Peptides against a protein of PDB entry 7PB4. Designs and how they scored, part 57

Target 1, 105 residues: chain A of PDB entry 7PB4
Amino acid sequence: KMLNIKEYKEKLLSTLGEFLEDHFPLPDRSVKKKKKNIQESSVNLITLHEMLEILINRLFDVPHDPYVKISDSFWPPYVELLLRNGIALRHPEDPTRIRLEAFHQ
Target 2, 218 residues: chain B of PDB entry 7PB4
Amino acid sequence: DALQMAVGYFEKGPIKASQNKDKTLEKHLKTVENVAWKNGLASEEIDILLNIALSGKFGNAVNTRILKCMIPATVISEDSVVKAVSWLCVGKCSGSTKVLFYRWLVAMFDFIDRKEQINLLYGFFFASLQDDALCPYVCHLLYLLTKKENVKPFRVRKLLDLQAKMGMQPHLQALLSLYKFFAPALISVSLPVRKKIYFKNSENLWKTALLAVKQRNR

## One batch from the design tools (peptide; aimed at target 1 K11)

Design b2_p18_3_s4 (made by RFdiffusion4, then SolubleMPNN; from b2_p18_3, 8 letters changed)
Fold by OpenDDE base, seed 5:
Structure b2_p18_3_s4 (fold): chain B 105 residues (1-105), chain C 218 residues (1-218), chain A 18 residues (1-18)
Amino acid sequence: as target 1 above (105 residues)
Amino acid sequence: as target 2 above (218 residues)
Amino acid sequence: SLAEQTLRLMVEELVELE
């Protein structure tokens, strides 16, 4: 039974990854070649899949403080997506922290 | 009417079937089956019943019977299909129900009003290729859905790996041939020139019903 | 959107499996 659950979980994660790539891809870095030298710190945006993994892991690893700090690697539209769909919740006192929703059935 | 009462029962009816509820359930199920096979179902009725069949609200036997009678009068809403796929992700349906759903989806493909959202589910369907029971039907579905934009190097690799594992299956060869057509540079392997594309269950459970639907809509 | 609803359901299932 446990092996079947692990295999199912892996399959579901893979399916989720593919689903996210198709429906919620990162915007193509339109490298507008504007020449100006400003070291815009090319913050590497993480995928929505990676973001969800972080949130899920935090929920289970640290259940008493399941909040993750929003970094510059978090694409703002993804954060908004998670919040508006009830997948994530913003910390009531700290807008820079979000948690995965505890889907208590 | 009797159909509205039956649909209403499945939508709002009690989740826990008591023994007396089995007779009522059977009555309503027969009503849906009779109308579906005779006249087809309206898009709204399919939307409700398809969602119920995959939600896990009822047992596998009931879900199977509902899916078998998801025959459109005219069209199936794309939204209904997307909702159905969402239920597959929740895993409340049996493996047999999943197989039946993919068979249904292939059979009813031409009756779905739009394909834009279904095309976005390409990756989800592609991931299901790893399931040996689903693989033949998923290949058929992907054959119908595949656009040039879907043919990516990583998907080619996965298909070739599957072929190495499963052998040169006709359904997999059909899909690979389509991939080679769209992106010949990604597939260096010579595929046997098959004159006929073969998918399992060319005669679907709904063949007679589908002919009737096509005749009514001419 | 339907895609967003599907995403929610997938995440819910993942959480339930842990």
Scores: peptide ipSAE 0.546, ipTM 0.459, DockQ to the pose 0.257
OpenDDE base, seeds 1, 2, 3, 4: peptide ipSAE 0.544, 0.542, 0.542, 0.537; ipTM 0.458, 0.456, 0.496, 0.475; seeds 2, 3 fail the geometry check

Design b2_p18_4 (made by RFdiffusion4)
Pose (drawn by RFdiffusion4):
Structure b2_p18_4 (pose): chain A 91 residues (1-28, 43-105), chain B 212 residues (1-189, 196-218), chain P 18 residues (1-18)
Amino acid sequence: KMLNIKEYKEKLLSTLGEFLEDHFPLPDVNLITLHEMLEILINRLFDVPHDPYVKISDSFWPPYVELLLRNGIALRHPEDPTRIRLEAFHQ
Amino acid sequence: DALQMAVGYFEKGPIKASQNKDKTLEKHLKTVENVAWKNGLASEEIDILLNIALSGKFGNAVNTRILKCMIPATVISEDSVVKAVSWLCVGKCSGSTKVLFYRWLVAMFDFIDRKEQINLLYGFFFASLQDDALCPYVCHLLYLLTKKENVKPFRVRKLLDLQAKMGMQPHLQALLSLYKFFAPALISVKIYFKNSENLWKTALLAVKQRNR
Amino acid sequence: EAMAKDLVERYMELAKDF
């Protein structure tokens, strides 16, 4: 069961990365890829389940933040505009 | 054959400025509906015309008439439905066309050969609940399509939030009752749906439905 | 249009394998 989940996870992640690079590229400060941004968000969601918010730095491309916001992937902090969290789809 | 000429004409897409082209388009569309309303269309022709209508090609009236004449002689391929869902995901489709398509998918539900690959698009179907114009028809579709495996906690939470936003609407209540039946531990709380008139009810489709 | 089609195709491949 564990190995099956692992194979599925790895296949999903690889194909997601390819899809992101194909359909959400950077334009050319130092910006990070959308993949790294999603990784940070996923890591913070499970590492700190009581505060899954990550600060928005200058490396976050505003179009990516807005994209994640429009599609129900990322959620804004009720009071702090510099923080965003990942939607807890698992619950 | 008389119908294949119209299928090829619609596959060629819209043509130049109209000198006599309006009459030609009308003749081809009349031929298609006559065949559809007399004895029905085959799976291949349906696969072609449904996806042509749900694409950005041709105006709204042509797509509306094509959707209103999408009556199967036998069955409907599920891959055609999958491609139709993809064309909805593209977004170059009219709202009224989307509503008509969801009505058609509800009406033609028992004439799709397989429904497992359609159930795999449950997420795409559920995401359309945000749109309040598609909400009743999407709820009607999900009432038919929902299995036990589809009742995930996230969807229950989002459906409860939508019920709180819109109120206890009939279609939302019916879908929520289905979700309760399938997963009572995730939440506490088929049949009549408004605007569920079968627009595609020909006589032969009726005899096929009764034979079903 | 290409993005939407590619997404649906990739999803269907993954969903069938699952």

Design b2_p18_4_s1 (made by RFdiffusion4, then SolubleMPNN; from b2_p18_4, 9 letters changed)
Fold by OpenDDE base, seed 4:
Structure b2_p18_4_s1 (fold): chain B 105 residues (1-105), chain C 218 residues (1-218), chain A 18 residues (1-18)
Amino acid sequence: as target 1 above (105 residues)
Amino acid sequence: as target 2 above (218 residues)
Amino acid sequence: ESAALKLVERLLELLKEK
């Protein structure tokens, strides 16, 4: 039974990943390395799938404080998408922290 | 030149804590406005000023005035538009600024150098259809962006639900007609045959300026 | 978007059963 749940979880995560890549892909940072030394902090943006994975893992690993701090790797449109659709909630006292909502049902 | 000084002021902020901060701001804003409406702005200048207008660095009145003068001399960089959309999601700009941005984006659409990255933002634009203030302009934008591959069953359902809620709005009908053209099997509803596609504010704020840009680039 | 939400909901349900 546990093996079936793990396999199902992996399949679901894979399906979710494919869906999100098709419909909500990251814009290709054409990092044209033009040589100008502008330290554009090449902050590596993570995928929406990776963002959800981080949020899920935090909920399981630290259930008493399931909030994740929004980093520079979090693309603002993704954060907005999660918040607008009720997938994630902001911390009431710290707007830089978000959690998954669905576990309080 | 005066324009470079003005752009530099908005980018870096005031160099001197002068007692006349408001007068200096107005002077530089007038410089940008005058050049933009007369000659248009370079792509680099638009990149800087567009981001400033949406970042929340200045008040709503200043941001609105900057955004209204985002008129290209030749082209707008696609990267500038992608960055701008990112700023819209940070929540530091007003609802009126968001509306103005979508109006601007539709008006300037043909002057954007590339569309590949903007097309990747299709899902985000589509999600904004639920905002009643944005819906007419987002429909127009989606009408310009939509390809066959974007027409999916769940998007059709959402558009039909919006139509049920808001009524048969001309902008929704225009978009649905395009969807039916690409995927007739997904839309069983008879759509009125419209000879003329109508979007709200077809006469945009930039009509005269855009004519001038097109004449300079012939 | 609706499909993604349903997938997330299903995932969350699966995680609760643990």
Scores: peptide ipSAE 0.030, ipTM 0.766, DockQ to the pose 0.052
OpenDDE base, seeds 1, 2, 3, 5: peptide ipSAE 0.025, 0.025, 0.025, 0.029; ipTM 0.408, 0.494, 0.687, 0.746; seed 1 fails the geometry check

Design b2_p18_4_s2 (made by RFdiffusion4, then SolubleMPNN; from b2_p18_4, 11 letters changed)
Fold by OpenDDE base, seed 5:
Structure b2_p18_4_s2 (fold): chain B 105 residues (1-105), chain C 218 residues (1-218), chain A 18 residues (1-18)
Amino acid sequence: as target 1 above (105 residues)
Amino acid sequence: as target 2 above (218 residues)
Amino acid sequence: ESAAIELVNLLLELEKEK
């Protein structure tokens, strides 16, 4: 049963990945305009798919503390998308941490 | 240059613990406001100041004033807009700042140099339709951005659901009419024939300044 | 198993937006 659930999860995640790439692509921030002083946070942004994967994995791996710390790799519009659609929830005491919402209903 | 000093102040922050921090801040803010409304700001200045206004570095009152004076001399860089959208989502800005930003974005839309990256944010803007305060302005923005490829069945469903919830809002009807134009097969419902599309007048805050910008760039 | 089912349901809801 667990194997089937894992396989199904992987298949669903892959399908979601395609969907998310099509509808919520990352903007090409690579326009390195050499303007010196803007701290281009050299931080590689992760995809929305990767973000969801991190959230899902955290929920499974650490169910007692399913919150993920928002890093600089988390594109803020994606975070907002997850929160506004009820997919994720901010930690009540630490707004830098979010969890997957669906599992706590 | 007084403007350079003012921009530098906002970018780098107050250098010395001057006892009169508030007076210095006000002086620089007034300098930016005066130049912006008289001449407009260079794209580089807008890039810096727009980022600062949305970063939460300063208080809401200051951020609001900075955002209100984001008037271009010529063009706004698309990159600045993308960065700004990123900051909006960090949660350091107020709801009123978000509304003001969308109003600004609609008002300044024609002055943005490119739209390719902004179009990639279509899904993000669409997701913001559920915010009642943003919805009128987001509909207007989407009306400006929507291409045939953006009109998907699920988005049609979401718009119809939103209409069912909120009623027949003029801004929502305008967007639905555009969707029906691009994909008539996806919208089976009869839309009321509107002679005019009505959006909230977002540009009213900048109307005089925008007229001046257009005159200078002719 | 319950958590897995909830996850599947969430993912299915997201897929409905296809």
Scores: peptide ipSAE 0.028, ipTM 0.561, DockQ to the pose 0.034
OpenDDE base, seeds 1, 2, 3, 4: peptide ipSAE 0.034, 0.036, 0.043, 0.034; ipTM 0.623, 0.616, 0.795, 0.510; seeds 1, 2, 3, 4 fail the geometry check

Design b2_p18_4_s3 (made by RFdiffusion4, then SolubleMPNN; from b2_p18_4, 10 letters changed)
Fold by OpenDDE base, seed 4:
Structure b2_p18_4_s3 (fold): chain B 105 residues (1-105), chain C 218 residues (1-218), chain A 18 residues (1-18)
Amino acid sequence: as target 1 above (105 residues)
Amino acid sequence: as target 2 above (218 residues)
Amino acid sequence: ESAAIELVKRLLELKKLE
């Protein structure tokens, strides 16, 4: 049973990845390296797929605290997309943390 | 340069030592407004000020005024727009600011130097159609952005659902007509033959400024 | 977007089976 769930999860993640890449790709920040010393920490933004993977893994690995801290690698539009559609929820006491929503049928 | 000082003020924030913070802010804001409406702003200045207007660093009144004077001298950087969309999603700006931004984006669309990255944001713009306040302007934006490859069955369904909910809105009809043009097989419903595509005149706020920009670049 | 949401929902349902 566990093996089947894992396989299904992987397949689903793969399918989701393709879909998300097609419809919600990261914009190529042509960060023109203007040399201005503002260490804009070129925080590499992660894909929506990667973001969801992190959230899913957290939910499975730490079900009692399934919240993930929003990092600078989390592109704000992705966060908003997840929250707006009820896919993710903010922590009630810490808005910097989000979790996947348990969809109760 | 007075403009450089003004932009620098907004970028760095108010220096603690000024006893009359409001007066200083107003002075710099007036400087930016004056230059923007007379000459337009450089792409770099727009990049800085647009982000400031949407970051929530200042109050809504100030942000609104800044956004209203985001008039290019020549071009707007696509990167500035992408960054701006990111700020909108952070949620530190008001709903009215969001509306104003989309109006601005539509009005200034032709002055954006490139569209490749903006086109990648298509899905996000489309998702914003569900916001009743944004819907008319987002439809207009999507009308400008939509390519054949963007017309997907699920998006058609969403538009039809929105039409069912909101009624036959002119802006929705315009977008649907474009979708039907690209993918007639996906839209089985008879769309009224609209002779004229009608979007709300979002450009009215900048009409005079845009004319001036076009004249200067000729 | 709808497809993505459905996929996520399905994934979350799988967790309930564990």
Scores: peptide ipSAE 0.047, ipTM 0.731, DockQ to the pose 0.052
OpenDDE base, seeds 1, 2, 3, 5: peptide ipSAE 0.044, 0.028, 0.030, 0.027; ipTM 0.695, 0.707, 0.506, 0.722; seeds 3, 5 fail the geometry check

Design b2_p18_4_s4 (made by RFdiffusion4, then SolubleMPNN; from b2_p18_4, 9 letters changed)
Fold by OpenDDE base, seed 1:
Structure b2_p18_4_s4 (fold): chain B 105 residues (1-105), chain C 218 residues (1-218), chain A 18 residues (1-18)
Amino acid sequence: as target 1 above (105 residues)
Amino acid sequence: as target 2 above (218 residues)
Amino acid sequence: EERALKLVERLLELKKEE
């Protein structure tokens, strides 16, 4: 049963990946290369797909604490997208943590 | 240069524990305002100041004043806009600041040097339609950005649902009319043929400034 | 687990509607 769920999850994520890439791509940082101002920590932003994968995995791995800490790799527009659409919820006491929303039956 | 000192102040923060922090802030803000309205700002200055205004580094009053004077001398960098949208999502700015930003973005749209990256943000802007305060301005922005490829059945449905909730708003009708133009098969509803598209605040805060910019760049 | 799957399904439904 667990293997089937994992496989199903992977299949769903794979199918969703194309959709997310088409409609919610990361902006190309290509222009930032020229201004060597030092402090732009080259924080590698992750894709929306990767973000969802992290959230889903956390829900499966740690269902009693399904919250993920928002890192610098989380592009703020993605976080906002998930929160606004009810896909994710912010932790009530810690705004730096988010979880996948439980779909109410 | 007074402008350079002012921009530097906002970027680096108050260097000296000047006893009169407020007077210094006001002085630099007035300098930026004066130059912006008279001559416009360079793209680099807009890049710095726009991010500062949206980062939450200063209070809402200061941020509002900075945004109001984000008038280009020539062009606005697309990268500045992308970064600005990112800051809006961090949630350190007020709702009024967000509204002002979208108003600014619509007003300054033609002065943005490129649109390729902004077009990639289409989905994010579309998601912001759910915010009642932003909806009129987001519709206007989407009207400027929408391509045939963006017109999808789920977006049509969302717009129709929004129309059902909010009523037949002129800004929604304008966007729906554009959607129907690109994909007539997706919109079965007869939209009233409005000869004129009306968006809220056609007379933007920058009308005079924009005219001046256009005159300087001819 | 079921909740996460439902979420993905909802997102996929958005895709199908496209």
Scores: peptide ipSAE 0.028, ipTM 0.685, DockQ to the pose 0.039
OpenDDE base, seeds 2, 3, 4, 5: peptide ipSAE 0.028, 0.027, 0.029, 0.025; ipTM 0.331, 0.488, 0.748, 0.670; seeds 2, 4, 5 fail the geometry check

Design b2_p18_5 (made by RFdiffusion4)
Pose (drawn by RFdiffusion4):
Structure b2_p18_5 (pose): chain A 91 residues (1-28, 43-105), chain B 212 residues (1-189, 196-218), chain P 18 residues (1-18)
Amino acid sequence: KMLNIKEYKEKLLSTLGEFLEDHFPLPDVNLITLHEMLEILINRLFDVPHDPYVKISDSFWPPYVELLLRNGIALRHPEDPTRIRLEAFHQ
Amino acid sequence: DALQMAVGYFEKGPIKASQNKDKTLEKHLKTVENVAWKNGLASEEIDILLNIALSGKFGNAVNTRILKCMIPATVISEDSVVKAVSWLCVGKCSGSTKVLFYRWLVAMFDFIDRKEQINLLYGFFFASLQDDALCPYVCHLLYLLTKKENVKPFRVRKLLDLQAKMGMQPHLQALLSLYKFFAPALISVKIYFKNSENLWKTALLAVKQRNR
Amino acid sequence: SMAQDLVEKYLELEEFKE
């Protein structure tokens, strides 16, 4: 069961990365890829379940933040505009 | 054959400015509906015309008439429905066309050969609940399509939030009752649906439904 | 194109999972 989940997870992640690079590229400060942004969000969601918010730095491309906001992937903090969290799809 | 000429004409897409082309388009569309309302269309022709109508090609009236004449002689391929869901995801489709398609998918549900690959698109179907124009028809579709495996906690939470936003709507209540039946531990809370008239009810389709 | 690729890739993943 564990190995099956692992194989599925790795396949999903690789294909997701390819899809992101194919359909959501950077334009050319130092910006990070959308993949790294999603990784930070996923890591913070499970590492700190009581505060899954990450600060928005200059490396976050505003179009990526807005994209994640429009598609119900990322959620804004009720008061602090510089923080965003990942939607807890697992619950 | 008389119908294949119209299928090929519609596969060629829209043509130049109209000198006599309006009459040609009308003749081809009339031929298709005559065949559809007399004895029905085959799976291949349906696979072609449904996806042509759900694409950006041709105007709204042509797509509406094609959807209203999508009557199967036998069965409907599921792959055609998958491509149709994909064309909906493209977004170059009219709202009224989307409503008509969901109505068609609800009406033609028992004439799809397989439904497992269609159930795999439950997420795409569920995401359309945000749109309040598609909400009743999407709820009617999910009432038919929902299995036990589809009742995930996230969807229950989002459906409860949507109920709180819109109120206890009949279609939302029916879908929530189905979710309660399938997963009572995740939440506490088929049949009549408004605007569920079968627009595609020909006599032959009626005999086939009774034979079903 | 992106929407079509997404649907196709999703279905391949769901089949792969099965």

Design b2_p18_5_s1 (made by RFdiffusion4, then SolubleMPNN; from b2_p18_5, 6 letters changed)
Fold by OpenDDE base, seed 2:
Structure b2_p18_5_s1 (fold): chain B 105 residues (1-105), chain C 218 residues (1-218), chain A 18 residues (1-18)
Amino acid sequence: as target 1 above (105 residues)
Amino acid sequence: as target 2 above (218 residues)
Amino acid sequence: SAAIDLVERHLELEKFKK
């Protein structure tokens, strides 16, 4: 049963990967490094696929506390996309934490 | 330069020691407003000030005033727009600021230097169609951005569902007509042949400024 | 399963699996 869930998760993530890459790509940070000291925070943004993977993994690994802390690697448009579509929820007491929406039927 | 001092004030923030913080802020705002409406702003100044207006660093009234004076001297950097969209998603700006931003983006669309990265944001703009306050302006933006490759079956379904919910809105009809032009097989519904596409006149806020920009760049 | 179904429904991915 666990193997089937993992395989299903992997298949889902793989299928999502192509769709998410095509329709929700990261903007190319082709900001030509003109020398001005704008500390472009060198934080590597993760893909929407990777973000979903983190959220799914947290839900499976820690179902009693399925919340993930929003890091600087979380591109704000992705966070908003997940929240607006009801895919993710903010923690009621800590807006810096989000979880994958569990269908608690 | 007075403008550089004003931009520097907004970028670095108020130096703690000034007793008259509000008077200083107002002075710098008026400086930016005056230069922007008379001459326009450089792309670098727009980059700085646009991010400040959307970051939530200042109050909504200040942010609104800054955003209203984001008038280019020549061009707006596409990178500034990408950064701005990121800030819109952080949730520190008001709904009115978001509406104003989309109005600004539509009004200033022709002055953006490149569209390649903005086109990559198509899905994010499309996701904002569900916001009733944004929908008219987002439809206009999407009308400007939409290419054949963006017209997908799932987006057609979402637009038709939105039309079923909101009715036959002129801005939705305009976008659907464009979708039907690119992919007639995906849209079985007969759309009324509208000879004129009507969007809300987003440009009205900047009409005089845009005329001045076009005249200076001729 | 439920979270996956949610993601699939919200992203309309169910229609891309056919």
Scores: peptide ipSAE 0.033, ipTM 0.800, DockQ to the pose 0.041
OpenDDE base, seeds 1, 3, 4, 5: peptide ipSAE 0.038, 0.031, 0.023, 0.029; ipTM 0.791, 0.806, 0.683, 0.793; seeds 1, 5 fail the geometry check

Design b2_p18_5_s2 (made by RFdiffusion4, then SolubleMPNN; from b2_p18_5, 7 letters changed)
Fold by OpenDDE base, seed 1:
Structure b2_p18_5_s2 (fold): chain B 105 residues (1-105), chain C 218 residues (1-218), chain A 18 residues (1-18)
Amino acid sequence: as target 1 above (105 residues)
Amino acid sequence: as target 2 above (218 residues)
Amino acid sequence: SAAIKLVELHLELENFKK
């Protein structure tokens, strides 16, 4: 049973990956803001696929605390997309943490 | 003031079980419409009302009326647009509302304060090309947004496939011509040299309002 | 919409956990 869940998870992530690459690709970060010398640590944004993978993995690995802290690598439009679509939920007491919504039918 | 009360009504919902919820709603909607067409709305008011219009909190008729009066006094926040696009993905708004939104976005494009985040939404907009009802307006939006970095082989293929399916549409040809300009090696097909690029006049709904906004901001 | 499909896929995942 556990192997089937893992395999299904992998298959789902793979299917989502293809879908998300086609529909929600990250824009090429080449906006070199020529702004001044501040070492703005070019935080690498993760793909929506990677974000979902993190959320799904957290739900599976730590079901009692399935929340992930929003980092600078989380592109705000993706976060909003997930929250607005009910795919993810904010922690009720900590808005910097989100979890995958359990669609319990 | 009357506008604050109206915006507050839409944001917080009806406080009192007033006997005539519809009359109260209509009153507040008319207040917003009157101010928007006369003076435009502040960026904060647009942020609130645009979110409401696309969230599905109210019926399609109300949402349509709100969206039609999203006329800026000065600027629209790009954050409002990002939030709006996220709501479009939820699918709680009607197809007509989506079309109206893209028309609005094209019409109000110059009044958006920044374009950096909107440019990052390029992929979301491009995905919407598959919707036949949205395609003309999305092409226009993409024409305004497209940079050389956005022109990728897979997008070229998708555009050519759409052209094969839909025929030689003026809006699609305009976008393809821009793609060819940025990446001529990716588009081997001879595109007719059109002297004029023609998009549907999305701004017609707001033509008078846009003129007024431009006059106020001179 | 793409988002609806994503939600459907998510629902499918949750149904598999049961």
Scores: peptide ipSAE 0.043, ipTM 0.525, DockQ to the pose 0.202
OpenDDE base, seeds 2, 3, 4, 5: peptide ipSAE 0.026, 0.025, 0.026, 0.027; ipTM 0.522, 0.507, 0.456, 0.474; seed 5 fails the geometry check

Design b2_p18_5_s3 (made by RFdiffusion4, then SolubleMPNN; from b2_p18_5, 6 letters changed)
Fold by OpenDDE base, seed 5:
Structure b2_p18_5_s3 (fold): chain B 105 residues (1-105), chain C 218 residues (1-218), chain A 18 residues (1-18)
Amino acid sequence: as target 1 above (105 residues)
Amino acid sequence: as target 2 above (218 residues)
Amino acid sequence: SAAIDLVKRHLELEEFKK
């Protein structure tokens, strides 16, 4: 049963990955980094797919505390997209934490 | 068309390594500026040029000039704004470009065709309140965007904390007053009843251009 | 958005298989 759930999860994530890359791509990184020497920490933004994967994994791995801390790698528009559409919920006491919505409750 | 050639230059980049790269760049930039200020730009032209200005493809001086001439003929596509905000998140633009973008966004707000996707970016804009240079313009933008659903306890706390740090700023007070209107139970503090909401509107670089756009679309 | 609805549907299906 657990193996089947993992396989299903992987298949689901794979299918979502292609879809999310097409519809919600990150801005093109290929724009030539003119080396402005400003060590502005190039915040490595993750894809929406990767963000959902993190949320799903947390729900599976730690169901009693399914909240993920929002990092600088989380693109704020993606966070708000998930929250506004009821895909994710913000922690009631800690606004820096979000969870995947349980759609079956 | 000279404008199409200019937009194509910025989109595709310089085709030939000609020795006169800077002269060619300046020629095309002046073409865009002249058309934008005279007639405004089509939504498609704004879509292309706005993304270029924020992508870091060109230097800060060029990006600033492009952004200053993002004047619509009729409307701005919401999708163009969302894409632009995505570039802000990547952080390839200067702080001055970010300030200019928020000023532009506030100035052009009424010309954006839809607001649904922009409203989904509320949290991003709210997070930008922590930047002292952006704060006045972000407050103005949030004042335009805020719905009852956006007024959450944690956002109220953040605004009050900002007020404690920065003092009783007119732009923060305006936003807090709106929050109190939507959710009076969340804001126990007596806000001074300011009869007039004051945002830094004095330096609207586009004031004359916007009047012209409104006259053409009547 | 159709895209968001599709994401929700996929997520709903995942929870049903738990």
Scores: peptide ipSAE 0.098, ipTM 0.539, DockQ to the pose 0.118
OpenDDE base, seeds 1, 2, 3, 4: peptide ipSAE 0.032, 0.126, 0.033, 0.074; ipTM 0.752, 0.708, 0.759, 0.717; seeds 1, 2, 3, 4 fail the geometry check

